Peptides against a protein of PDB entry 3WG5. Designs and how they scored, part 251

Target 1, 218 residues: chain A of PDB entry 3WG5
Amino acid sequence: LAKNIVYVAQIKGQITSYTYDQFDRYITIAEQDNAEAIIIELDTPGGRADAMMNIVQRIQQSKIPVIIYVYPPGASAASAGTYIALGSHLIAMAPGTSIGACRPILGYSQNGSIIEAPPKITNYFIAYIKSLAQESGRNATIAEEFITKDLSLTPEEALKYGVIEVVARDINELLKKSNGMKTKIPVNGRYVTLNFTNVEVRYLAPSFKDKLISYITD
Target 2, 218 residues: chain A of PDB entry 3WG5 as posed
Amino acid sequence: LAKNIVYVAQIKGQITSYTYDQFDRYITIAEQDNAEAIIIELDTPGGRADAMMNIVQRIQQSKIPVIIYVYPPGASAASAGTYIALGSHLIAMAPGTSIGACRPILGYSQNGSIIEAPPAITNYFIAYIKSLAQESGRNATIAEEFITKDLSLTPEEALKYGVIEVVARDINELLKKSNGMKTKIPVNGRYVTLNFTNVEVRYLAPSFKDKLISYITD

## One batch from the design tools (peptide; made by RFdiffusion4, then SolubleMPNN)

Design b2_p25_5_s1 (from b2_p25_5, 13 letters changed)
Fold by OpenDDE base, seed 4:
Structure b2_p25_5_s1 (fold): chain B 218 residues (1-218), chain C 218 residues (1-218), chain A 25 residues (1-25)
Amino acid sequence: as target 1 above (218 residues)
Amino acid sequence: as target 1 above (218 residues)
Amino acid sequence: KAERDAKGGVILELSGSPEVLKRLK
């Protein structure tokens, strides 16, 4: 029987519209090759809310399962990264990573102080993040607290509270643990059961463009 | 014979990652309904470079032709809007619109002065915009001048110079003029001949989310 | 002052760090 392909790609840094390009490119490659799934190794402190929303939408439109894997140890899916994760088909975290801290801001003042988002915007994102959690069968109360309390969780806490599905040390453990799991949101209108019993792992590298923009935006 | 559907949607304002969400949603709806094409009525002064690049990529991944229509009169496809147009399957402009002015900037200083992009960034976008023009069989020299001279063109000039394909006063004239044209870039790996002889026009409205974010970002 | 886009729209950020926003205007 032909091996199923699992793609692995890395997205690191701020969530911008360029990050969307990376997601889109990676997912498209995996879709074109009829991959069993793509795993996105995510390390982000957050970024733009609009870019985040686009990434979520792109993931939700994926023809294949998109697994967000907060990796490596020391990485975070902070702020925008949490929304992306919550909008995905499966969330995994490596030990020593974090998720949460989702309070929206308007940016930073000249002195580096946070410019608070008006309540109307904050409430919008509360509703949005709760929707993502509910749609994925994840903890919507904790999702709300990611905003209202700017809560950050360890992998163990996130698993315990039903925010994420897997804690895994590496890709091999992730594949092993997620084998036979259902996606938390539909793929092409159906919840997909992941089949990682006979897979080829293919790593995707950033394009030259991806490298250049990461260099310029970081 | 069943009528072919042509979707029409409007994107107005700054190009942000939210604008990408609009493009993505609109194109996805049109793809799902196997539309003959989608026409995006575009009016933008520009916006984020990263969002622009994502939009271009999303358009290029479209399963159906995406026509950028700079509309209504008085509208522009300025800066980021020009790149989006050049990345699309067909460009049309209404009389009294403009395209161009693509010089990248880092932003505005406190006094409102432009913060110039470093040459490395400018050169990147020159290469990028030329690539879009070349790939679409459009005037790459003018595309470069959109940056190097911050050139802006009328519809008549843009048509004359081979930047755009159609000048049209309204959707009906656009459909009439573009009927039988080939897309300037491939759709699913093939140049598509547009068939507008028996079409139903469906207008897409912004989602509540789209309206809210447009209200917040404008 | 909140960083504004080219039309003076507010940039919404979900970030613990300032974003260096590249703009095409």
Scores: peptide ipSAE 0.033, ipTM 0.290, DockQ to the pose 0.128; fails the geometry check
Fold by OpenDDE base, seed 1:
Structure b2_p25_5_s1 (fold): chain B 218 residues (1-218), chain C 218 residues (1-218), chain A 25 residues (1-25)
Amino acid sequence: as target 1 above (218 residues)
Amino acid sequence: as target 1 above (218 residues)
Amino acid sequence: KAERDAKGGVILELSGSPEVLKRLK
């Protein structure tokens, strides 16, 4: 029987291969306990494209709903974070957060200037982000503009444009607002109706490894 | 009932966050089918430390035995690849392959010279690689020397020194030689005796995404 | 100088070859 448990975990910093590990670990714990969902409090400036694509795939393979929550106030789901959100079962944002700015880059020059990606790579990510939006029933036009215009949105704009599903100040408000919502992508081949009635909230702490890698990569 | 199926998949190129996705996908498929094992044909020059540590964790969480096979001849499990191998349930190498060279670096300078990691980072990875070796009942002294001396070994040396378990020319020889061996780390909390009697070998192809990312990262 | 990420973080590599980091900023 599904435990009426919701896990909450934090992922902060650059999207790297380690960020994938965090997602995998957190989702796996929640899957093992047959949780109602896991909420990932996300705050990221972006990161590696490869890591991002892996995280998206891991979320899509989850046996439980994965909710991306851009939190706390002042946090962002910038660039890679936007893709991850768009690949998830539900997106929430706290007031004072942002989402978008998804243009791929090859890196930074020595002077700190951005090295632009060639059109072929940019076009690939346009197609990819549009597919994520379409699969999740979210705004694919805005998803494209996250790249083509490097667009960034407020929570209110993102909700209005159908990029996200919930604006919430905290976990309790998120649970309340998302209760009864259907997942935007399937869980094990089915759209799940979230049931956050009488749920126990369990916070997952970062492992020692998580803390160490975050310290090294920040 | 466990299907008498062994999956074989290839992972080639730099260890990135995408490499983690490949591991996760391949292992997940084999887990879902309750395979006897998955063999990962590994050929890598190394890559990101964060990605490596994630892959190791994913292997250790596998519900089925994960065999790292350094293959084909001419392949390497260099640097990050060595850590991954040491984190696995069984290591095999083909003749003409190599393993080792595990010294962490901060990257490359503009002139292509290596930027050395500070002693604190190097010491961390020494402790980490030794732990992997010890947990798997492999040679922790040699594992340390993979860093401190940037040591690289042949399959014959690696077998002799107790770094790896099998030298095999192909999958069939690997299955034959590893049949009846115990996993070097637990599977779901237990050391598993591999049973490759009357197994069906199934090859997992890279996804389109796998091919595309490999093309972009190479 | 070590390649630093956008926040000045250190990119750690266990590599025998230079890695070109492709980023989504």
Scores: peptide ipSAE 0.045, ipTM 0.234, DockQ to the pose 0.123; fails the geometry check
Fold by OpenDDE base, seed 3:
Structure b2_p25_5_s1 (fold): chain B 218 residues (1-218), chain C 218 residues (1-218), chain A 25 residues (1-25)
Amino acid sequence: as target 1 above (218 residues)
Amino acid sequence: as target 1 above (218 residues)
Amino acid sequence: KAERDAKGGVILELSGSPEVLKRLK
């Protein structure tokens, strides 16, 4: 019986146009191989709003389920990472991770202070994040509070409040717990029931380019 | 039986004079082929007010119904996009999209802060957006609040408040839901009942010029 | 300075552009 493949890839660091390229590459590989799903191990402090929105679109256009897994312990899906997660087919978090802190900013002043986004932009992102939550059947009130209160949650809180679907210690636990779950948004217009029975886990390594950019940005 | 054609085109990015050219080209193609309608998949953060007004005029001068579809998930009809939508024959939104944030601005300062429009300009656009809403039988109070409160809405909110006509996940659902609807404004002086029975969907690709400009502006 | 159109008028932007947001932290 042809083994169902689950891809696992890691995306770490700031959300940028390069991060979009990583998502696009990883998802494309998994799509081409008709994988059962791809798991993206996400650890991000946030990043560019434009890149974030493009990534969300790329995920939602995926031909296969995209699972955002906030991993390893100590990782976060902060700010842009929360939006990406909320736009995905399934969210998992490892114990000791965090999600939230989504208030948009214009940047930093010379003194390192945050330059606040004007209400126009903040309201845009409130609508955007609420829409992602509502579409995915996740807690839209909490999604809004990720902005309005700059709220951050633990995995247990996020699960309790219906922001995420799974708390898992590792990939094997994630596969086990998410087996038989429906995607929170459609895949190619249909809600998919995840089948992680007899799957081969295939890790996608960073490209040489990915390694080089991570090396330069670290 | 000669299949009714529905054209689908994508317009993404800033509203500019070039965006007007795209609208004009796409609508003209669909007019020439006597299409039942054209669906414009719109994803815009906004743009120039002059280009927006020209686009609205071009839509309202269309010989065929122009459906603005805020698509894909994660897309927006922000600012100028909202005006364009309100000026169109039918508005649809995909889940996970947004509409609103229509307060006019003069631009951005060097520090990225918004330069506010003077009250005279703001009042002009309040009158303009209310007129578009009233003409289309859409919620003029909310249209005003898109400016005065810089309000943004989810698809569900926009539908509930009578700003839009359809929430649809994809083109097929949009065609199904909008079949038999009347246009919210006249086409050639008459309200048209949309007939999406036995339609051929024909996608309009970006021109080489469109691709080049998108590549340069991205 | 606000950009001016070819006629010397102020370019009005109806932009809620998240593109201006350099960072979501």
Scores: peptide ipSAE 0.047, ipTM 0.276, DockQ to the pose 0.100
Fold by OpenDDE base, seed 5:
Structure b2_p25_5_s1 (fold): chain B 218 residues (1-218), chain C 218 residues (1-218), chain A 25 residues (1-25)
Amino acid sequence: as target 1 above (218 residues)
Amino acid sequence: as target 1 above (218 residues)
Amino acid sequence: KAERDAKGGVILELSGSPEVLKRLK
């Protein structure tokens, strides 16, 4: 019986157009190999809203389950990372990570102060993040509060409130806990039951381009 | 003084992944030439939700204003076309066109009956379409009713309700009426004031690939 | 036949009801 393959890839740093290219590359490789799933180890403080929305769409178009795993301990799926996670087929977090703080901003002033987004933009992202939560059957009230209260949650809180599906210390625990779970959104129009009973874990290294871009944007 | 260039391109038929490629190609050409704007003459009955969302994102990432123009008379921005329009920098409609009818469906049964989307999906698209409307400062209540009531509007109604910005019979009237308008969403983070006072109109023909795909999908 | 994606999933379509498009004519 051909072993089911699970890919693991890392996305770290600011969410940019280059981060989209990383997601697209990683998912495409896993799709080509008919992987059971891809796990994206995500550690991001946030980034560009446009890139975030593209990444969410790319995940939603995935021919295989995309699991966002906020990892390692100390990592975050902050702001744009939260949206990406909420757009994914399954969210996992390691202990000591965080999710949330999704209030859109226009940027930072020269003194480092936040330039607030106008209400129309904030309301757009409230509606958008609620849509992601509702489609995935996750807590849309908390998703809204990630913006309106700039709420950040621990993995245990996020699990308790129905924002995420798994708390796991490592990939092995994640595979064990998520085995037999249904994807929170469809894969090719179907809710997939994850099968991690006889899997080979394959790590995707960042390309040279990915490394270079990360080096430039970090 | 280098004449400002306005590109005009046509998108007709079902919204598919190939339609995304058309949007991407057209916008990319106009971006490369630092066009003042691109006008997309849109005539669509709708199509795939995934392709629609990708197109919306591609428009939002545009380095130049993207004007959706529902044209010619008898055309529609139906369903997916409405979302695309609501995601754009400016919406125009010709007299005798329509916009709306945005209720998501899973597809058609063998007998041609609509397969209804589950409430979760419908609610997702309600939140999504409202987000597009709110971000652009367009009528979010009507945007919701495009789904909940399967509402369709005339150009005059759409203008009256604040769904669209321009009613125009042709490209020349569109350029005249939209001159000096601000984009409803940012271009590269800034609301752009459209300058159509001294413009060259350039028509982008569909590529051979675009023609072939349209021929296959229509 | 409901257009199925390459894996036989239901394609979520945002298509105007042909009936609604007929009523606007």
Scores: peptide ipSAE 0.026, ipTM 0.235, DockQ to the pose 0.122

Design b2_p25_5_s2 (from b2_p25_5, 13 letters changed)
Fold by OpenDDE base, seed 4:
Structure b2_p25_5_s2 (fold): chain B 218 residues (1-218), chain C 218 residues (1-218), chain A 25 residues (1-25)
Amino acid sequence: as target 1 above (218 residues)
Amino acid sequence: as target 1 above (218 residues)
Amino acid sequence: SSERARKGGVILPLEGSPLVLERAK
C-alpha cells in the first residue's frame, strides 16, 4: 500500500557524481517507503555531462514520480539542471527562478571565459535535449534554443512555452497545483496521475558527506 | 638571488578545479621563494578537460621550472595527467607507474561503461595533445596514440619513445638525473638549465581544504 | 570513491547561465 507520503529533498550546487549519489539516495529512500512522489528542490548552475546523463537515467528508472522543483526564489536549473528537469516526471519552478542556458562547453579558461565545445558536441546535445523534450511532451524547439541561443526562461515563460508544468511559491502550492496531473514520462511503463490529497510531507536531510561536499564546493 | 631550494608537493586524485587551485598555490609558493624548481608528485586517473587546460596554462606561465613526477610506484598520469605532464618543463616517472590513456569521453554510464565523445571532440584533443608534444619536443605520434589507441606506457617505454625525460626511483635520484637538463618548454621565454647542485628540498603540505577534499573524494 | 576507481578519459562539462562553475572558493 502506498503511504500518502511525499518526500522533499534539496540538491544544490554543481552537477557531479556526488549529485548523482544524492539523487540516487533520495529516490531510493522514497521508493523504499512507497512514497507517492519525491520533490527535489533544485538549485544548480550546471555541471558535468556524464553525471547529468546518469541522473536523467536514474530518474527514468524511478519506481515513483520524481518532481523537479526549481527552488527557492533566486535559484536556477541552469545547464545540466535543465536536462535533469526535462528528464523528470514533472517540472515546477518558483517565482524568481530560471531555467535554460544549456550549451555544452569544454569548460572555463583561466580568465573565466568559456572554452567552446566543438560543433559536433553541440549537435549531440541538441539531439539529446530534443529527445528529452519530445519524450516528455515538452517544447523541443525551446529545448534546442536552450543550446543554440543559450536561452534562459522565467517560470512564466517556461510554463507558457510548454517547458514546465507548474509555477508554485512553495511546497504546499506545488502539491495543490500538481494534484491530479499526469507525469510527463512513464513510471514503470505507465503515466501516473499524481495524488497529493492528504499527504504527509517528509523532508530528507543531506548526509554528512553531502554537507561536507557542499561546504567545500560552496 | 635564487635560493638553492627545490619544492616538492603531492597532487593526487581526479583533475578538477580544486586540483588547479593546488597547482596554483604550490607553484606560487615556489615562485615567491625564487625556488630552483618545483617537483609535483602526480598520481591521477584523469579528470576534467577545463581544469586540465587551465593547469597546463598555469604551468606554462610559471616563473620557475615545474617538473611533473609520476610517483609513487603504482601511480599513474592517466588521461588529464598525461596532458599536464606534456605541458610541463620536465617529466619524470618512477618505476611501476604509467602514462597515457587520453581519450576524451563524455563520462561514464551508470554501469561504468564509457560514454564516447563525438569524433570532433576526439579530433580537438588530438590536435591539442599533439601541440603540447610538439611544443615540448616530445613524441607527437605517441601523444596522438594516447588518444586513438588509448595507449598507456611504462616509464621505460615512455623514455624510449621520447615522451618523458627521466626515470627515477625517488626525489634524490630525480634531482641527480635531471641536474643539468634543459627544460622542454621555456620559463619566462628561455629554456632553463636545471641546477640541483647542493639544493635544499622543501616539502609542501596540502592545505586543510586539500586534505578535506581528498578525504571526500577518496 | 567509485570515481577514483575510474581511470582514463577527459571529461567535459555543460554550460549554464551563469555557469558560474564557481571556482569552488
Scores: peptide ipSAE 0.039, ipTM 0.559, DockQ to the pose 0.453; fails the geometry check
Fold by OpenDDE base, seed 3:
Structure b2_p25_5_s2 (fold): chain B 218 residues (1-218), chain C 218 residues (1-218), chain A 25 residues (1-25)
Amino acid sequence: as target 1 above (218 residues)
Amino acid sequence: as target 1 above (218 residues)
Amino acid sequence: SSERARKGGVILPLEGSPLVLERAK
């Protein structure tokens, strides 16, 4: 039985394997409670490709809908964040946020310059991001251009181009607008219609571990 | 009902969030099959702290025993690998392997020198590694010294000092020696006695994704 | 705004994490 609960959790900062733990923990809690969905308030400049791929996989394995919400205003789902979003059941963005800039890099040189990824890696991520877009029925051409053109979009552009599903100012508007939407990828093998009628919003706090790792990495 | 199956999987290279995915995938497969255990053949120079912490957490959440086996000869569970091992249900090492060298670093400077972690970070990992050792009934003093003294141990030393449980030349010897041992941490809230009588050994191959990420990160 | 997108890139694991546990070279 659905508890008519929607969980909300925040993930902020670099996408790392710790970020995976956060996703895993948050989704697991929401799964255990048979929540209608979990909303992840995402604000990231990007991070590790491997962590990103794991997060995407964990989202796709979720027993409940995972909504990526680029929030608050000024936040971004940059780079790895875009992949995560494209791998999720629904993408929302607040006004004044951004998505894109997905070019893979090997790292930063000694002078702080970007070390470009070789074409083989870039092409891999092009194929990967296009696959995420295609699987979710989102704009695969734009997804590719997030890499090839270092494209970044506003929420309005992203909605217009079919990259995201919702523009919302806050959680209440997000729930209102996404109520009755179908997930863009299956949940347990089926596309689910979101039901946010008379839901309780339950915020998940970062664990002590989450706080500590954030403190260490900040 | 137990299928009398033991899974064996290999994890080699840097500990990353992709490595977490490997752990998660491998453990999940073994969980689904109700295996007696999964053995992870581990060979790592270390890697990301965040990935490591996530892997430890995933191991601790496993529905089946996870055995970390530092293998083959010449392999190491260095740095992050030591934490993973200390977080697992049983540690085995092959002769000619090593464990330890757990000092956290911020990275490498322009000249390739290590950028030392500030004391706050180092102290965090000291507390963390000691906790892993204590929770598993392993030598917390030595665990601390893996950081404070950059200590590395042979299998024989690690066994002698109560860091690991088994020295074994191969999977067959590992199964033989660990048969009847209790896990060093709980599985589903209870310490489990390992039963490797008449088990089928099933090797897990890296997925295409595993191969690809390894290829990208090598 | 798109201008606020941080150019973090998708960083491959070969890069220094703010916290890495690697063998001391």
Scores: peptide ipSAE 0.026, ipTM 0.287, DockQ to the pose 0.192; fails the geometry check
Fold by OpenDDE base, seed 5:
Structure b2_p25_5_s2 (fold): chain B 218 residues (1-218), chain C 218 residues (1-218), chain A 25 residues (1-25)
Amino acid sequence: as target 1 above (218 residues)
Amino acid sequence: as target 1 above (218 residues)
Amino acid sequence: SSERARKGGVILPLEGSPLVLERAK
């Protein structure tokens, strides 16, 4: 029996292999308790492609719905964060947040300029981001434009264009608005209707290792 | 006047933006003192392409020779480490070390399997690694095979094939063997003959931040 | 130990945020 429990955890900073470990730990805890869902409060400027792809796979393998919530106001799901969101069961954004800017880069030069990825890399990630959007029934054209036009959207624009499912000020409004929504991708082969009636909200704290990584990467 | 000083610093672990900061700090200290050279004791399994490319650029911009030394025995210059080495003024290896395995990857799957890079990415890095080898007068065919055949070489093989310049058991043997060698790439537009007669060896310690990063990434 | 050593691939970043651009300056 799914316990009427919703977990909430925060992931902040660059997407790395350590961020994968955080996602895996948080989702595993929520799975073990048969939670109704886990909400990941995401604030990221981007990060590594490999960690991003692994996180997407981990979300897709989840036994419970994984909701990405771009939070608090001022937060972003930039670059890798957008891919992660598009790979999730539901996307929410708080007012004053952003999503997009998904152009793959080889990195930054010594002067801070972007080292552009070869066209072939860009095309791979265009195909990948479009697949995530298509599989989740989200706007694949906008997903492509997150790369080709380096687009960033407000929550209101992202909702309007069918990139995200919810605009919410806080966890309570998110639960209220997402109640009765179907997941955008399947959970264990089935699209699940979210039931957030009479739920207990449980917050997961970062581990000591997570805090140490955040301190160094910030 | 170049002070008859040789700096030695250690860089261990994954190649990241923090590794770039280490390279930059170490080389800058050695440049400020007009050192004869800096030796970087390198032990890495690989890392980020961006950080690697930035490190290569930083080495190429150095006012003094940057020597990569794969050390101690059991260490490797794997993947990104090989690119860094091939971008340097001189490569040395200790017995029982390795170099190579340069295939670009998108990352590792959840099961630890390699997510292969698209052919187009692989081809970009083939061209890049070959350029580093060619510019440094090293074996460009073997450099390509570090990717195409996922080759790893022993110090003896790498020396034999013209990938590296020195096999040395320790810093003293490295200084002795590399004395009178010309740098494989120019320093400030000139190929420099290394002079390690009557040199003072100065060891640079990791910063507190460097130690903290190492503790987390290991 | 041994399994971490095999993680030697050159990994491409997906970084597009202006915030990361500011740290490289």
Scores: peptide ipSAE 0.038, ipTM 0.594, DockQ to the pose 0.542; fails the geometry check
Fold by OpenDDE base, seed 2:
Structure b2_p25_5_s2 (fold): chain B 218 residues (1-218), chain C 218 residues (1-218), chain A 25 residues (1-25)
Amino acid sequence: as target 1 above (218 residues)
Amino acid sequence: as target 1 above (218 residues)
Amino acid sequence: SSERARKGGVILPLEGSPLVLERAK
């Protein structure tokens, strides 16, 4: 039986292999404690595609619901963050956050200009992001436009267009609004109805390693 | 007039934007002091292509000769490290080091398997690595095979095949053997004859930031 | 530390590579 426990953890900064380790650690802790869900407060400008894909896979393999929450105000789920969100069981955004801008790039030149990815790569990620949206019952057209138009959305727009499920100012409002919602992807082969009635909220602190990485990547 | 000063700095670990900052800082210091050259002791398993290209560009824009030295024994200039070396004014390797394995990849899956790059990308980097070899008067066929065959070479093989210029056990032997050699690419539009007669060797220490990054990436 | 010996591929920010998915400005 799932305990009336919801974990909350923060993941901030570039999506890397270390970010995967954070996701894995956090989800594992929540799984072990048989939590009702874990909420990941996500603030990312993007990062590595391989790490992103691994994170998505880790979320999809989770034994409990993983909620991506773009938080706090001023945060974004940009690029890789959007893919991660679209791969999750529920997406929430705080007011004053953003989601989108998912164009794959080869990186940045010395002058800070974008090095464009070849069309084959762009097409691969179009197919990939569309599949994530379709599998999660989210707007696949907008997901494609996150790449093709480099579109970014406000929480209100993202909700309106069916990209996300919740706009919430804080964890308490998120729990309240998401209570009784079904996960957008299955958990252990079943769509779960979230039950956040009388839950204990437990915060997972970043490890020393997590803090060190964030300090360097900022 | 170039001073009879040679700088030596170490760059170890993954090639990233932080590695670019290290290269830029080290080369800038050596340029400002009007050094005869800078030797970068390189030990890398590879890294980011964008950072690699930026590093190559920074080396090519250097006002002084930049020598890549694969050091110490047990080190490698793998993948991105090979590109960087091929973009430099002189390549040296210590015995017991390696160079090559330059196949571009999309990263690593969760199980640690390589995600292969699409052919278009591979072809781009084949063209790029061949251009670096050709421009530096090094073996472009072997440079291509570093990708197409995922070839790795010993220092002795790399020297024999005309990939590198020097095999040296330490900085003193490197200076001795490279004295009187011409740079393989121009410095400020001219091929420079290296003069390591009665030089002062100055070691550049890694910054605190450099140490922190290395600690995390190891 | 299970530093899986990441073999020295040039990690392109490519298809599965660390695509630097664009920084939101």
Scores: peptide ipSAE 0.084, ipTM 0.581, DockQ to the pose 0.355; fails the geometry check

